# Peptides against a protein of PDB entry 8YR4: the designs that were tried, part 2

Target 1, 309 residues: chain A of PDB entry 8YR4
Amino acid sequence: PRGSPALQLVVLICLGLMGLERALNVLVPIFYRNIVNLLTEKAPWNSLAWTVTSYVFLKFLQGGGTGSTGFVSNLRTFLWIRVQQFTSRRVELLIFSHLHELSLRWHLGRRTGEVLRIADRGTSSVTGLLSYLVFNVIPTLADIIIGIIYFSMFFNAWFGLIVFLCMSLYLTLTIVVTEWRTKFRRAMNTQENATRARAVDSLLNFETVKYYNAESYEVERYREAIIKYQGLEWKSSASLVLLNQTQNLVIGLGLLAGSLLCAYFVTEQKLQVGDYVLFGTYIIQLYMPLNWFGTYYRMIQTNFIDMEN

## One batch from the design tools (peptide; made by RFdiffusion4, then SolubleMPNN)

Design b1_p8_1_s4 (from b1_p8_1, 5 letters changed)
Fold by OpenDDE base, seed 5:
Structure b1_p8_1_s4 (fold): chain B 309 residues (1-309), chain A 8 residues (1-8)
Amino acid sequence: as target 1 above (309 residues)
Amino acid sequence: VTFFDFTE
């Protein structure tokens, strides 16, 4: 937002809050580890109570991850509303001005409602793409990198390698399976539009259908179109379950490998009981935003296609 | 969980 210093400051604050969220994602598991260690050591109540209070406060700031709103995330989202509105309005005005620069012949060849729908889709696609990229994709990738670095530095290098391999495999499979699913979804959407168009055409021609007593025939044609749609919907939904199960399997294998290794190092007195709990909680915390990564990837692809049209 | 297309 080059024209408003106030909005530039808000963007900088939002970036700062995003950095704070990344720090909280590391600190919350550390404080939870410390609570477990203090409980194991039967530490004094005052030390335990302070650590618990600090943990709960940090957890309030962080929230529960993707799908649970923390204070910092809510504050960032609230501040971003004005930036989003400014950006949306600017994109809408640019599209609208460009539409007015187009030839009369171009406008006469298109329905005004179609032009407005293209403009609205274009605006939504640009603003949505930017929001998903900046607030969901980049932060998730940053959390993975921070996690790999953290486990490599404060645990054994083997933990960093397990997290790296697990997350790399997870991301790769998520992309590949999401691209594969996109074919089923496109087929489903095409059949949905065809089914809807048939229903609209039948209803617009109601007098003709009534004249020929073809009501039962049109209902049967609509039933066949619905059955065909549901067959494609089932494939789309089943492919989603397959994606989720594949993701769960990769995370489960990563958790198994890392938890066994951590348990072994705890038995060897190289790590504390709290470190085992930290590893498990941190991996689950990394998994929460990653579960939606396939959605973000699809939304990005859809928004790019809608921008090219 | 790729459920909701908030593409509205």
Scores: peptide ipSAE 0.020, ipTM 0.535, DockQ to the pose 0.101; fails the geometry check
Fold by OpenDDE base, seed 2:
Structure b1_p8_1_s4 (fold): chain B 309 residues (1-309), chain A 8 residues (1-8)
Amino acid sequence: as target 1 above (309 residues)
Amino acid sequence: VTFFDFTE
């Protein structure tokens, strides 16, 4: 935000809070590990109570693993409202200024309502894309990289490799299956719009339908359009279930491989019982934001297409 | 969970 030092400071604070969220994502599993180890060692109540209290406090700051409900994330979102409003207003004013620079001939050839709708879609698209990139995509990729580094340094290179392969395969399959699903979704949306357009046309021509006693014919045409829509809806919904199942399978296989390897190293006394719990907890924490990655990827693609139009 | 199909 050029011209407001206060908004620049808010952006810096938001970036600092994003860094704190990344640190919390590492610290929360570590403190949970420490609780399990202290319980296994039958440690003194005072040490256990302090570690549990610290864990619960860190978990309050982090939130429920989705990141969206944590104190730090909520504070970041609250502070970002003013930056978003400033950015939106700036984009809207730039678009509005550009519309006033256009020729009278251009304005006379277009409906004002279509121009405003294009401007609103353009502004929403830019603001949405920036928000998804900065607050969802980049943090998720950072958490994966931090996870790979952490497991490679503190466990073994094999754990880092398992996490790398699992997350790389997950992301690749999520993108590929999401792109494949986009065809079914576009076909469904096109058929939905065609079905709605038929219903609107039949209702606008009510007098003509009544004159020809064609009510039964229009109802049957609408039924056929609904059946065709439901056939495409089923393909879209089934492709979503397939995406979710594929994602679950990849995470399940990664969790299986890493858990077996961790259990083996615990039996060899190279790792503690808490390390097994840390691995499982950390993989689940990485999975939670990744479950939405396909949605974010699609929204980013839609927003890019809406900016080009 | 792509439940929020923001319909166009």
Scores: peptide ipSAE 0.012, ipTM 0.508, DockQ to the pose 0.108
Fold by OpenDDE base, seed 3:
Structure b1_p8_1_s4 (fold): chain B 309 residues (1-309), chain A 8 residues (1-8)
Amino acid sequence: as target 1 above (309 residues)
Amino acid sequence: VTFFDFTE
């Protein structure tokens, strides 16, 4: 945001909070490991209680679930509202200024309501794209890199390699399957619009349809359009299930390989029982945001295509 | 879990 030092400071604070979220994503599994080790060693209650309290506090800061809804994430989201509003307003004003620079001939050829709807879509696309890139895609990639580094340094290079191969395969398959399914989705949406347009046309021509007693014919044509839509909807939905199963298999294989290797090293006394729990917890934690990566990739792709048009 | 396609 050029021109507001206060908003620049808010952006820097949001970036700092994003860095803190990445640190929490490493620390939470470490503290959970430490709890498991302290329990295994039958450590003094005071040490255990302090570690548990610290873990719960860190977990409160991190949050949990499909999206980090922790205190840090909520604070970041709250602070970002002002930046989003500034960005939205700036894009809207740029579009509005550009619309006023366009020729009268351009304005006479288009309905004002359509132009405003295009402007609103453009603004929403830019603000959405920025939000998905900054808050979902970049952090997820950063967490993967941090995870690879962490496992390579504190466990063994083999663990870092397993995480690297698993996440690289996951991302690649997510992209490829998402691109493959996009054709089914586009076909579905095109057929939905055609089905809706047919229904609207039939209803607008209600008097003509009634005059010719063509009601049964219009209903049958609408049924055929619905059946064609449902055939495309099924392909879209089935392709989504295939994506989810593919993702689940890749993560399952990575978790299996790494868990077996970790269990083996625990049996050789090279790692502790807590390290096994850390690995599983950390992989599941990396997987949670990746569940949405296909959605984010598609949103980004759609938003870029919508900006080029 | 890409089920909730809120973009369209």
Scores: peptide ipSAE 0.017, ipTM 0.592, DockQ to the pose 0.127; fails the geometry check
Fold by OpenDDE base, seed 4:
Structure b1_p8_1_s4 (fold): chain B 309 residues (1-309), chain A 8 residues (1-8)
Amino acid sequence: as target 1 above (309 residues)
Amino acid sequence: VTFFDFTE
């Protein structure tokens, strides 16, 4: 944002907070490992209490669950609102200026409400795309890379390889199945719009329908449109279940392979009991944002298509 | 989990 030094500083702070989130994603499992080791070793209460307190504080900063709603993430999101509003307004004004530069023939061929809806979609697409790329996709990829490096350096190259293969397979299958699913979703949305258009047309022509006693005919045409919609909706929903199940299977296999290997290294006294817990915790932590990766990919793909229109 | 079909 060239126009405001204050917003540039906010962007830099948001990038710094993103870096802090990546550090927390590594530190939280490490501190949890250390707690398990200290408990196993029957360490002094003071050392345990300090490590637990530090872990809980780091966990508060990181957050937990399906969206990392931690203090750092919330602070980043809060600061980003002003940047998003500035970007949105700038894009909206650019689109609006461009619409005024378009030919009279283009305006005469379109309804004003359709033009505004295109402008709103264009603005939402650009701002959404930027937000999804910067705050969801890039961080998730960074966490995977950091995880591979961490496991390769502090455990064994085999753990790094398992994480690499699992995450690469997960991402590839997510992309492929999401692209396949996008066809069903587009067909569903097109049929939804057609079904709605038929209902609106029938209701606008209510007097004519009543004059001809054609109510039963219009209801049957609407039923046929609904059945056709539901057939496409089912394909869209079933394809989502297939995506989720495929993702769950890949993560489950990766977790199984890595957990068995970690358990074996613990029995060989090469790793501690806390390392087993760290591995499982870290894989589950990587899985949480990845579960939404198909959504992010779809939103990115939609936003690119909406920008080309 | 693609819950948010926020196609507004």
Scores: peptide ipSAE 0.013, ipTM 0.523, DockQ to the pose 0.104

Design b1_p8_2_s1 (from b1_p8_2, 6 letters changed)
Fold by OpenDDE base, seed 4:
Structure b1_p8_2_s1 (fold): chain B 309 residues (1-309), chain A 8 residues (1-8)
Amino acid sequence: as target 1 above (309 residues)
Amino acid sequence: PFFDEVEL
């Protein structure tokens, strides 16, 4: 943001907090591993109590992923509100200025309410896209890369390969199925708008419908529009279930392969019991944000299309 | 879980 040094400092603080979240995503599983190892070794209570207290504090800072926001994530979100508002206002003013530069023919062909709706959608799309890219997509990709590096350095290279293959397959299938699903969603939204427009037109013409006793005919036309909408809604919802199930299967296979390999290395005394728990915890922790990746990808696609219009 | 945020 050019022009406010205070907002630039807030952006830098938010980036620092994002870096801290990445560090916490590695440290929390490590401390949990250490607790399991200390419990297995029957370590002294003082060492165990310190490690548990440190783990709980780090877990409070991190949170539970998508199900519970941690202190660091909440602080980042709070600080970002002012940056988002500044960006939104700046985009809204740019769109409004651009609308005033458009030809009189463009304005005469559109209702003022449609123009405002396009401006509001454009503003929301830009601000949403930036927020999803910076706070959800980039961090998730960073956590995957950090995970691959961590497992390759501190575990056997085979673990890094399993995580790489699992996450690459997950991301690829998420993109491909989300693109396929986007076609059904667009058709659904178009039919929803058409169904709403028919209902509004019928209600605006209420006097004419009443004069001709055509109420039954308008109800039947509305019913046909609803049935057509529900057929498209079913395709959208069924395609979502298929995406979620495909994602779950890929993660399940990755978790199975890595967990079996980890269990094998524990039986060979090359890894400790805590390392098995670390692997499972870290994979589940990567999976939680990835469940939303298809949503973020869709929102990014919608927002790019809304910016081109 | 996709929030089907109603596109207002």
Scores: peptide ipSAE 0.021, ipTM 0.638, DockQ to the pose 0.142
Fold by OpenDDE base, seed 5:
Structure b1_p8_2_s1 (fold): chain B 309 residues (1-309), chain A 8 residues (1-8)
Amino acid sequence: as target 1 above (309 residues)
Amino acid sequence: PFFDEVEL
């Protein structure tokens, strides 16, 4: 935001808070590891109590990860409200100005309500896309990279390779299956719009329908359109379950391979019991934002299509 | 997950 130094400072603070979330995502599993090790060693209560208190405080700051109500995430979201409002208003004014520059023929050929709906969709699309990209997609990719680096440096290089292969396969399958699913969703939305248009047309022509005693015929045609819609909806919903199950399988295989390898190294006394718990906790923590990645990809793709129109 | 309808 070039016009307000205060909003620029808020953006910098929000970026700093995003960096803090990335640090917390590494620290929370480390402190949890340390608790497990201290419990295993029967460490003195004072050391255990301090580590537990520190862990709970860090966990309060972090929350449950991406999409959880952590203090740092809530503070970031709160501070971002003013930046979002400024950006939204600026995009809305740019679209509105551009609409006024368009030819009279363009305005006469379109209903004013359609033009307003295009402007509103355009504004929401741009601001939503930017927010999803900055606050969901980029942080998720950063957490994966940080995870690969962390496991490669502090564990054996094999753990970094397992995480890399698992996350690369996960992302690739998520994109491919989401693109495949998008075709079913488009077909569903087209049939929904056609079903809605038929219902509206039948209701606008209510007098004609009543004159011909065609109410039962219109209801039957509407029922057939709903059944056709539900057949497409089922394909869309089933494809989402398939995506989620594919994602779960990839993470499950990565978790299995890494957990077996970790258990082996614990048996060989190269790692501690807490390191096994750390690995499992960190992989599950990486999975949590990734579960939404297909949704983010779809939203980005939809928003790009809505901007081209 | 199923959250298709985050109207932002």
Scores: peptide ipSAE 0.023, ipTM 0.662, DockQ to the pose 0.137
Fold by OpenDDE base, seed 3:
Parts: structure tokens; C-alpha cells; sequence
Structure b1_p8_2_s1 (fold): chain B 309 residues (1-309), chain A 8 residues (1-8)
């Protein structure tokens, strides 16, 4: 935002909060490890109580689950509202200005309501795209890199390699399967629009359909269109299950390989029991945002194609 | 997850 130093400061604060989220994503597993080690060693209650209290506080800041609404994430989202509104308004004004620069012939060929709907879709697409890139895609990639570095430095190069191979395979398969699914989704959306257009056309011509007693024929044509749609919907939904299962298998294999290796190092007394718990916790934590990566990739791809047209 | 469909 070149015009407001206040919004530039808010962007810098949001970037700082994103950095804090990345730090929390490393610290929460470390503190959970420390609790498990202190419990195993039968440490004094005071040390355990401080570590548990610190862990719970860090977990409150981080949040948890597929939609992690931790305090830091909520504060970031709250501060970002003003930046999103500024960006939305700027894109909307650019689109509106460009629409006014277009020829009268272009405006006469289109309904004003369609032009406004294209403008609203354009603004929501750009603002959504930026939000998904900045708050989901980039942070997830950063967490993976931080994870690889952390495991390589504090465990062994083999753990860093397992995380690298697992996450690289996961991302690659997610992209490839999502691109494959996009064909089925486009076919589904095209058939949905055709089915809806047929229903609207039949209803607008209601008097003509009544005059020819063609109601049964229009219902049968609509049924055939629905069956064709449902055949494409099934392919879309089945391809989503295949994506989710592929993702689950890759993470399962990475978790298996790393957990077995960690268990082996614990049996050799090179690692503690808490380090096994840390590895599992950290991999699951990396997996939570990655479940949405296929959605984000598809949205990014769709929004780029819609901006080129 | 199922939310892949709704937010377009």
C-alpha cells in the first residue's frame, strides 16, 4: 500500500506475527518434548508445572487444528482486515476506471449487471488469491523449510532427508493430482451451467411448453442433463477422495519411516522418549495446513487463468 | 478435506 504509512506498518506487524507463528510451530513441539522428558525423568513438580504452563500458553498463542485460530492468527486476521479492505477498494477502483475507459460498443454488448458481477468476481478473486498466497501457501512452505533445517540440525541429517522427501513427494503428488482433478471439475461446472441454462430456458418458455403439452419432454431432457451432471460430479468427488487418500498415504509413509528411525535411536540411547513424541507432533503439525494445499493450488490456478481472460 | 468444493 504505497499511499498510507499506517497500512505499511500494519503489513509489517502482520509479517512479524507470521514470523511469530513460525517460531511457535517449532517451540510448541519442543515444549511438549520437554514435558514428556520431565515426566519420564520424574522431575520436580515445580519444573514440570512451569513447563506445562508455558506449553499451554504457547499452544494458546499457536492454536490448533485444520483451522488454527490461535491468538496470534486471530490478531493477524484482525489487523489484516484493514489491508484487505484497502487492497479490495484499490482493485475495485482500478477495474471500475478500466470499465469507464472501455468503448461504448463494449458496454452496449453486455448487460450492466453482468459487468458488475465480473468486477465483483475479479476483486474477490484477487483479494482471495493474495490472502491464500500470503497467509496459507508461503507460511506452509516456510514451516516445511524450517522443519527440514530443525530436524537436520537437532536430530540427524537422515530425519531432515525423510521430511524433505516426504514433503516434496506430498507437494508434487498434490499438484499433479489437483491438475488432473481440475479437468473433471471444469467439466462438472460446464455441465452444471448447461443444466441450469436449460432449466431457466424451459421455465421462461413455460407458456410455449404448455401450449405444445411438451412438459414431459422438458422434464425428461432435464433429467438427462442431471444424470450427465451427476456422472461428472461423481468423477470430481471420487478424484477428491483419491487425492486425500494419496496425501494420507504419503504422510503415513513419512511418519512411519521417521517414527521407526526415531524409535531406533531412542533404543540406542541417542535420543530421548520426548524426541519421538516431538517428531510425531511436528509431522502432524506440518500435515494440518498441507491438507488444504490442493485447494489453494486450484484456487491460485483458477484465479490466474481468470485474470488472463 | 470436503471444504475443497464450497469456497469458489
Amino acid sequence: as target 1 above (309 residues)
Amino acid sequence: PFFDEVEL
Scores: peptide ipSAE 0.024, ipTM 0.689, DockQ to the pose 0.198; fails the geometry check
Fold by OpenDDE base, seed 2:
Structure b1_p8_2_s1 (fold): chain B 309 residues (1-309), chain A 8 residues (1-8)
Amino acid sequence: as target 1 above (309 residues)
Amino acid sequence: PFFDEVEL
């Protein structure tokens, strides 16, 4: 971004965080292998507990393997919001300025195409919702229940309890934070519509704007509207990062508690090394679709709201 | 996460 040294520094930090994410993708499997080796060697509990805790910490930084929900990825996404907003605003202002440079004949011809694009958003939302509910939400809830039953039967009631508490807390916090986030999204959408309406009104009045040489004034009013929109967009996007990080923290705590307990039972010869591998793999598999659950719940709420209007 | 950017 030309003109802001602060945003250039943020870009460099984001590139550094991307490098760190790549390093974590290599380190996490190495630490996981080291745990398996220590369990196989029947290493002392203290060494095992430190290696497990270090693994879970690295896994918390990396996220669930989808690359988008780890602490490092969330921090990158959070910092990138301002860079994206700067780039978006610059592109929008360039397009808007260029539209005001176009001939009067071009503006008189375009009344019909914009109304159709609003209608397509409403209908695609309803059909998408039902598909997400049936094909993603219900299966994910089923997988959680199956997981609780599986761990309760084949491991110990304590593992089933950890998975139950982790998933219940995850779902509850996902709902609560999503409902809180919906307020920011509504405010963003309302301001987006107002900003778009202002741009359309300015472009419909193109002749008047050109006659008074008010192009710079309309561009400035549009920039102010974009800045106001971007203030709400930042709250929406930052609230998403907070949701993802809260979800990552809950899963990280569940993974920590369950992995330590599993490692302890392996040291007590009540479980095998393979059972530790199974637990960690299964929790990660449950985590992957759950990251989308927050998105689905939000889509559900947004589309119910958009259907009530 | 990603669908938030595409619905804009």
Scores: peptide ipSAE 0.023, ipTM 0.669, DockQ to the pose 0.088; fails the geometry check

Design b1_p8_2_s2 (from b1_p8_2, 6 letters changed)
Fold by OpenDDE base, seed 4:
Structure b1_p8_2_s2 (fold): chain B 309 residues (1-309), chain A 8 residues (1-8)
Amino acid sequence: as target 1 above (309 residues)
Amino acid sequence: TFLVEVEI
C-alpha cells in the first residue's frame, strides 16, 4: 500500500506469520512422530512430557486445519482487516472515479442502483481475489512444495514422488472438473436471474394479471421456469459431488500407496513407527486446504471475469 | 447471495 508505512509493516508481519504457518505445518507432524517414537521406545516421562507439551503448544499455534483456525492464522486475519479495508476503499474510490469519467450515454442506459451494484461487485471481487490468492492458494501450493522437499530429503525420494504425483493429479483434476462445472453454474445463475425477473414482472403487472384472471397462467409459467432452474441446479450439485468424490479417490490412492510404502520401510527397520504416523498426518494436513481449492479456483475465475467487465 | 457452497 503506497502512502502508509504502518500498513506496509502490517503486510510484512502478515507475510512473516504466513511463513511461520508453513514452518508449523512441518513441525507439528515431526513432533507427533517424536511422541510416537518416544512411546514405542518407552522413553522417560520427562522427555515424553516435554515433547507432548511442545506438540500441543505448536498445535495451538497451527490450529486444526480448515475447521479450526490456529492462533497464528487468527492473528494474521485480525491484522489483515485494516489492509483489506484500505484496499477495498481504494478500489471503491477508483471504480467511483472511473464511473464519473464514463459517458452520459452509458449512465442514461443504466439505472443508478444497477451501477452501484456493479461497483460493489467489482470491489468485492478484487478484495476477494487478493484474499484467496494470498491466504489460501499460495500457502497451499507452498505447503505441497515444502512437503515434497521434506519427504525427499528426510525419508526417501519415493515418498516425495508419491506426494508429487498425488498432488499434481489432484490439482489437475480439480482444475479440469471445476472448469467443466463452471459452465453448469453459469447456466444455473442465468436461469435463476431469468426466473426472478419473470416473478418480478408478473408481480409488477399484478393488476393486469387480475384483470385478465391470468393468475393460473402466470403460476404455470413460473413453475416451468423453476423446473428448468432445478434441472440446472441438479447438474451443478451433481458435478460438485463428482468433484469431491474424484478428489477423495485421488487422496485415498495417494494415502494408500504412501502408507503401504511407509509400512514396508518400517518392517525393514529403515523407518520408525512414528514415520508412518507422520506421513499419514502430513497428507491429511495437505488434503484439508485442498478440499476448498476448487471453490477458490472458481472464485478466482469469477472474480477475474467480474474485473474484466 | 453468494451461496458459498460449502465443499465439505
Scores: peptide ipSAE 0.023, ipTM 0.633, DockQ to the pose 0.138
Fold by OpenDDE base, seed 3:
Structure b1_p8_2_s2 (fold): chain B 309 residues (1-309), chain A 8 residues (1-8)
Amino acid sequence: as target 1 above (309 residues)
Amino acid sequence: TFLVEVEI
């Protein structure tokens, strides 16, 4: 945004806070490792108490795993409200000015309510897309890359390879299954709109339906439309369960392979017990935001298609 | 309503 140095500073602060969240995602598992090692070594209470207090403070800053509930994420979200409002208003004004440049024939052929709904969808799609990309997708990909680098440098190249293969397979399957699911979701949404349109048309023609005593016939047609909708809804929901189960299996296999390898290295005294706990904690932290990746990918695709129309 | 399909 070229016009306000204050909002540019807020964007830079938000980017700095995003960098801090990435650092916290690495530091929290490290401090948890250190606690486990200090407990194993029967370290003095003062060292343990300091490390536990530091861990709890870092965990307060990070939040409970989705990155959405920590102090840093809340502060980022709070500061971003002003940037979001500025971006939304700018997109709304650009759409509104463009609508006023359109021909009278375009306006006469459309109801004012449809034009406003297109404008609201366009604004929400652009603003939502940017928010999902910047705050969810890019940070999640960054955390994966940081994780691969961290495990490759501090454990062994084999751990980095396991994380790389697990996350690459997870992302690929999430995309492929989400694209497959999009067909069922589109069919469901089309049938939902058709079912709603039938209900609205029947209710608008209430007097005609009463005159012909056709109420039972309209109810039966509505029931058939609902049954058809529910058949498509079931396919959508069942495909979601399949996605979630596929994701769970991939993460489970990655966690199994890495945990077995870590346990083996601990038995050979090449790694400490805390390193086993670090690996498990870090993989779970990478997994939590990835659960939403299919939702973000779908929203991104929908918003791009809605912007091209 | 975008049902955020909560993939939890």
Scores: peptide ipSAE 0.025, ipTM 0.685, DockQ to the pose 0.163
Fold by OpenDDE base, seed 2:
Structure b1_p8_2_s2 (fold): chain B 309 residues (1-309), chain A 8 residues (1-8)
Amino acid sequence: as target 1 above (309 residues)
Amino acid sequence: TFLVEVEI
């Protein structure tokens, strides 16, 4: 971003965090291998527990299998919000300025196309809801239940309890934080619509704006509306990062408790090294679709609101 | 990606 040294520094920090994500992607498998080796060698519990704790901490930093929900990724996403907003505002103002440079004949022809785009939002909403419920929500809940049953039957009942508590806490916090976020998203959408309406009204009054040479005034008024929108967008986006980080923390605690317990039972020869690998892999597999659960719940809530209108 | 998929 030309003109803000602070935003340039944020871009450099984000690039540094992207480098750290790549380092974590290499370190996490190495630490995982080290755990498997230490379990195979029957290493002392203190060394094993330290390596497991370090691995889980690195996994907390990395996030799930996609890396998209890790602490480092969340921090990058959070810092990037201001850079995105600067870029968006610059593009929007360039487009808006260019639209005011276009001929009167171009503005007179556009009345018909905007109404169609509002209708498409409602129909896509309902069909999307059913698809998300059937293909994502129900399977994810089924996988959780299957996981609890599996760990309760083939592992100690303590594993089933850890998975149950972790998933119940995850789902509860996902719902509560998503309901809290919905307020910010509604405010953002309302201000987006108001900002768009103002841009449309300015462009519909193009002749009047040209007659008074008021183009600079309309651009400034549009910039103020964008800044107000971006203040609400930041709250929405920052609340998403908070949701993802809360989810990552809950899964990290579940993974820590379960991995330590699994490692302990392997040291007592009640479980095999393969069971440790299985537990960690299975929890990560459960975590991947759960990251979208907040999005699905929000879509459900949005679509219920859009159905009431 | 996650923010963009939420806005689409």
Scores: peptide ipSAE 0.017, ipTM 0.632, DockQ to the pose 0.095
Fold by OpenDDE base, seed 1:
Structure b1_p8_2_s2 (fold): chain B 309 residues (1-309), chain A 8 residues (1-8)
Amino acid sequence: as target 1 above (309 residues)
Amino acid sequence: TFLVEVEI
């Protein structure tokens, strides 16, 4: 934010906290590995108790990863409130100034309450998009890259390749299936708007409907419109279940391949039992935020279309 | 976690 050094410092602190979250996403599985190794070696209670206490503290700071209510994430969200308010106000003032620069002909064709609703939706959409990109999408992609690098450096290169292929396939299928679903969602929304418009038109013409005793006919037409809507809604909802199941299968296959390979290397004494647990824990941590990626991608697409209009 | 389409 230009002009407020205090808000610039808050942005830098929030970026530092985002870096800390990425470090915690690596450290938490490492400490969990160390606990499993210490338990396997029958290490002294003092060393085990210190490592367990340190793990629980790091887990409190991390929470459940991206989108969790961890202490660092909550502190970042709290500090970001002032930056979000500044950004929102700036976008709102820019939209409002632009609305005043528009031709009288544009204003005469629109209801003032509709114009304000478009401005509020525009402001919320832009601010929401920026927040989702900066705090959810970019960090999730960073965690995947960090994961690939970590497994490639500290494990065999085959583990880095499995994670790369699994995550690349997951992201690609998420995009392709989400684009396919967008057609069903657009058809559903168009039919919803048409059904609502028919209900409003029937109610505005209430006197005419009453005069002709056509109440039963209008109800039957509305019922037919609802049935047509529900047929499109079912396709949208069923396509979401298909997306979720496809995502679950891809992660399941990646987890299976990597877990079998890790178990093999543990059997050959090239890796420790803790390294098997680390791999499984790390893949689950990467999977948690990816469940929202299709939602973020759709929101980005919708809000780009709403900004071009 | 299901992709709950939070309809915004």
Scores: peptide ipSAE 0.023, ipTM 0.687, DockQ to the pose 0.340

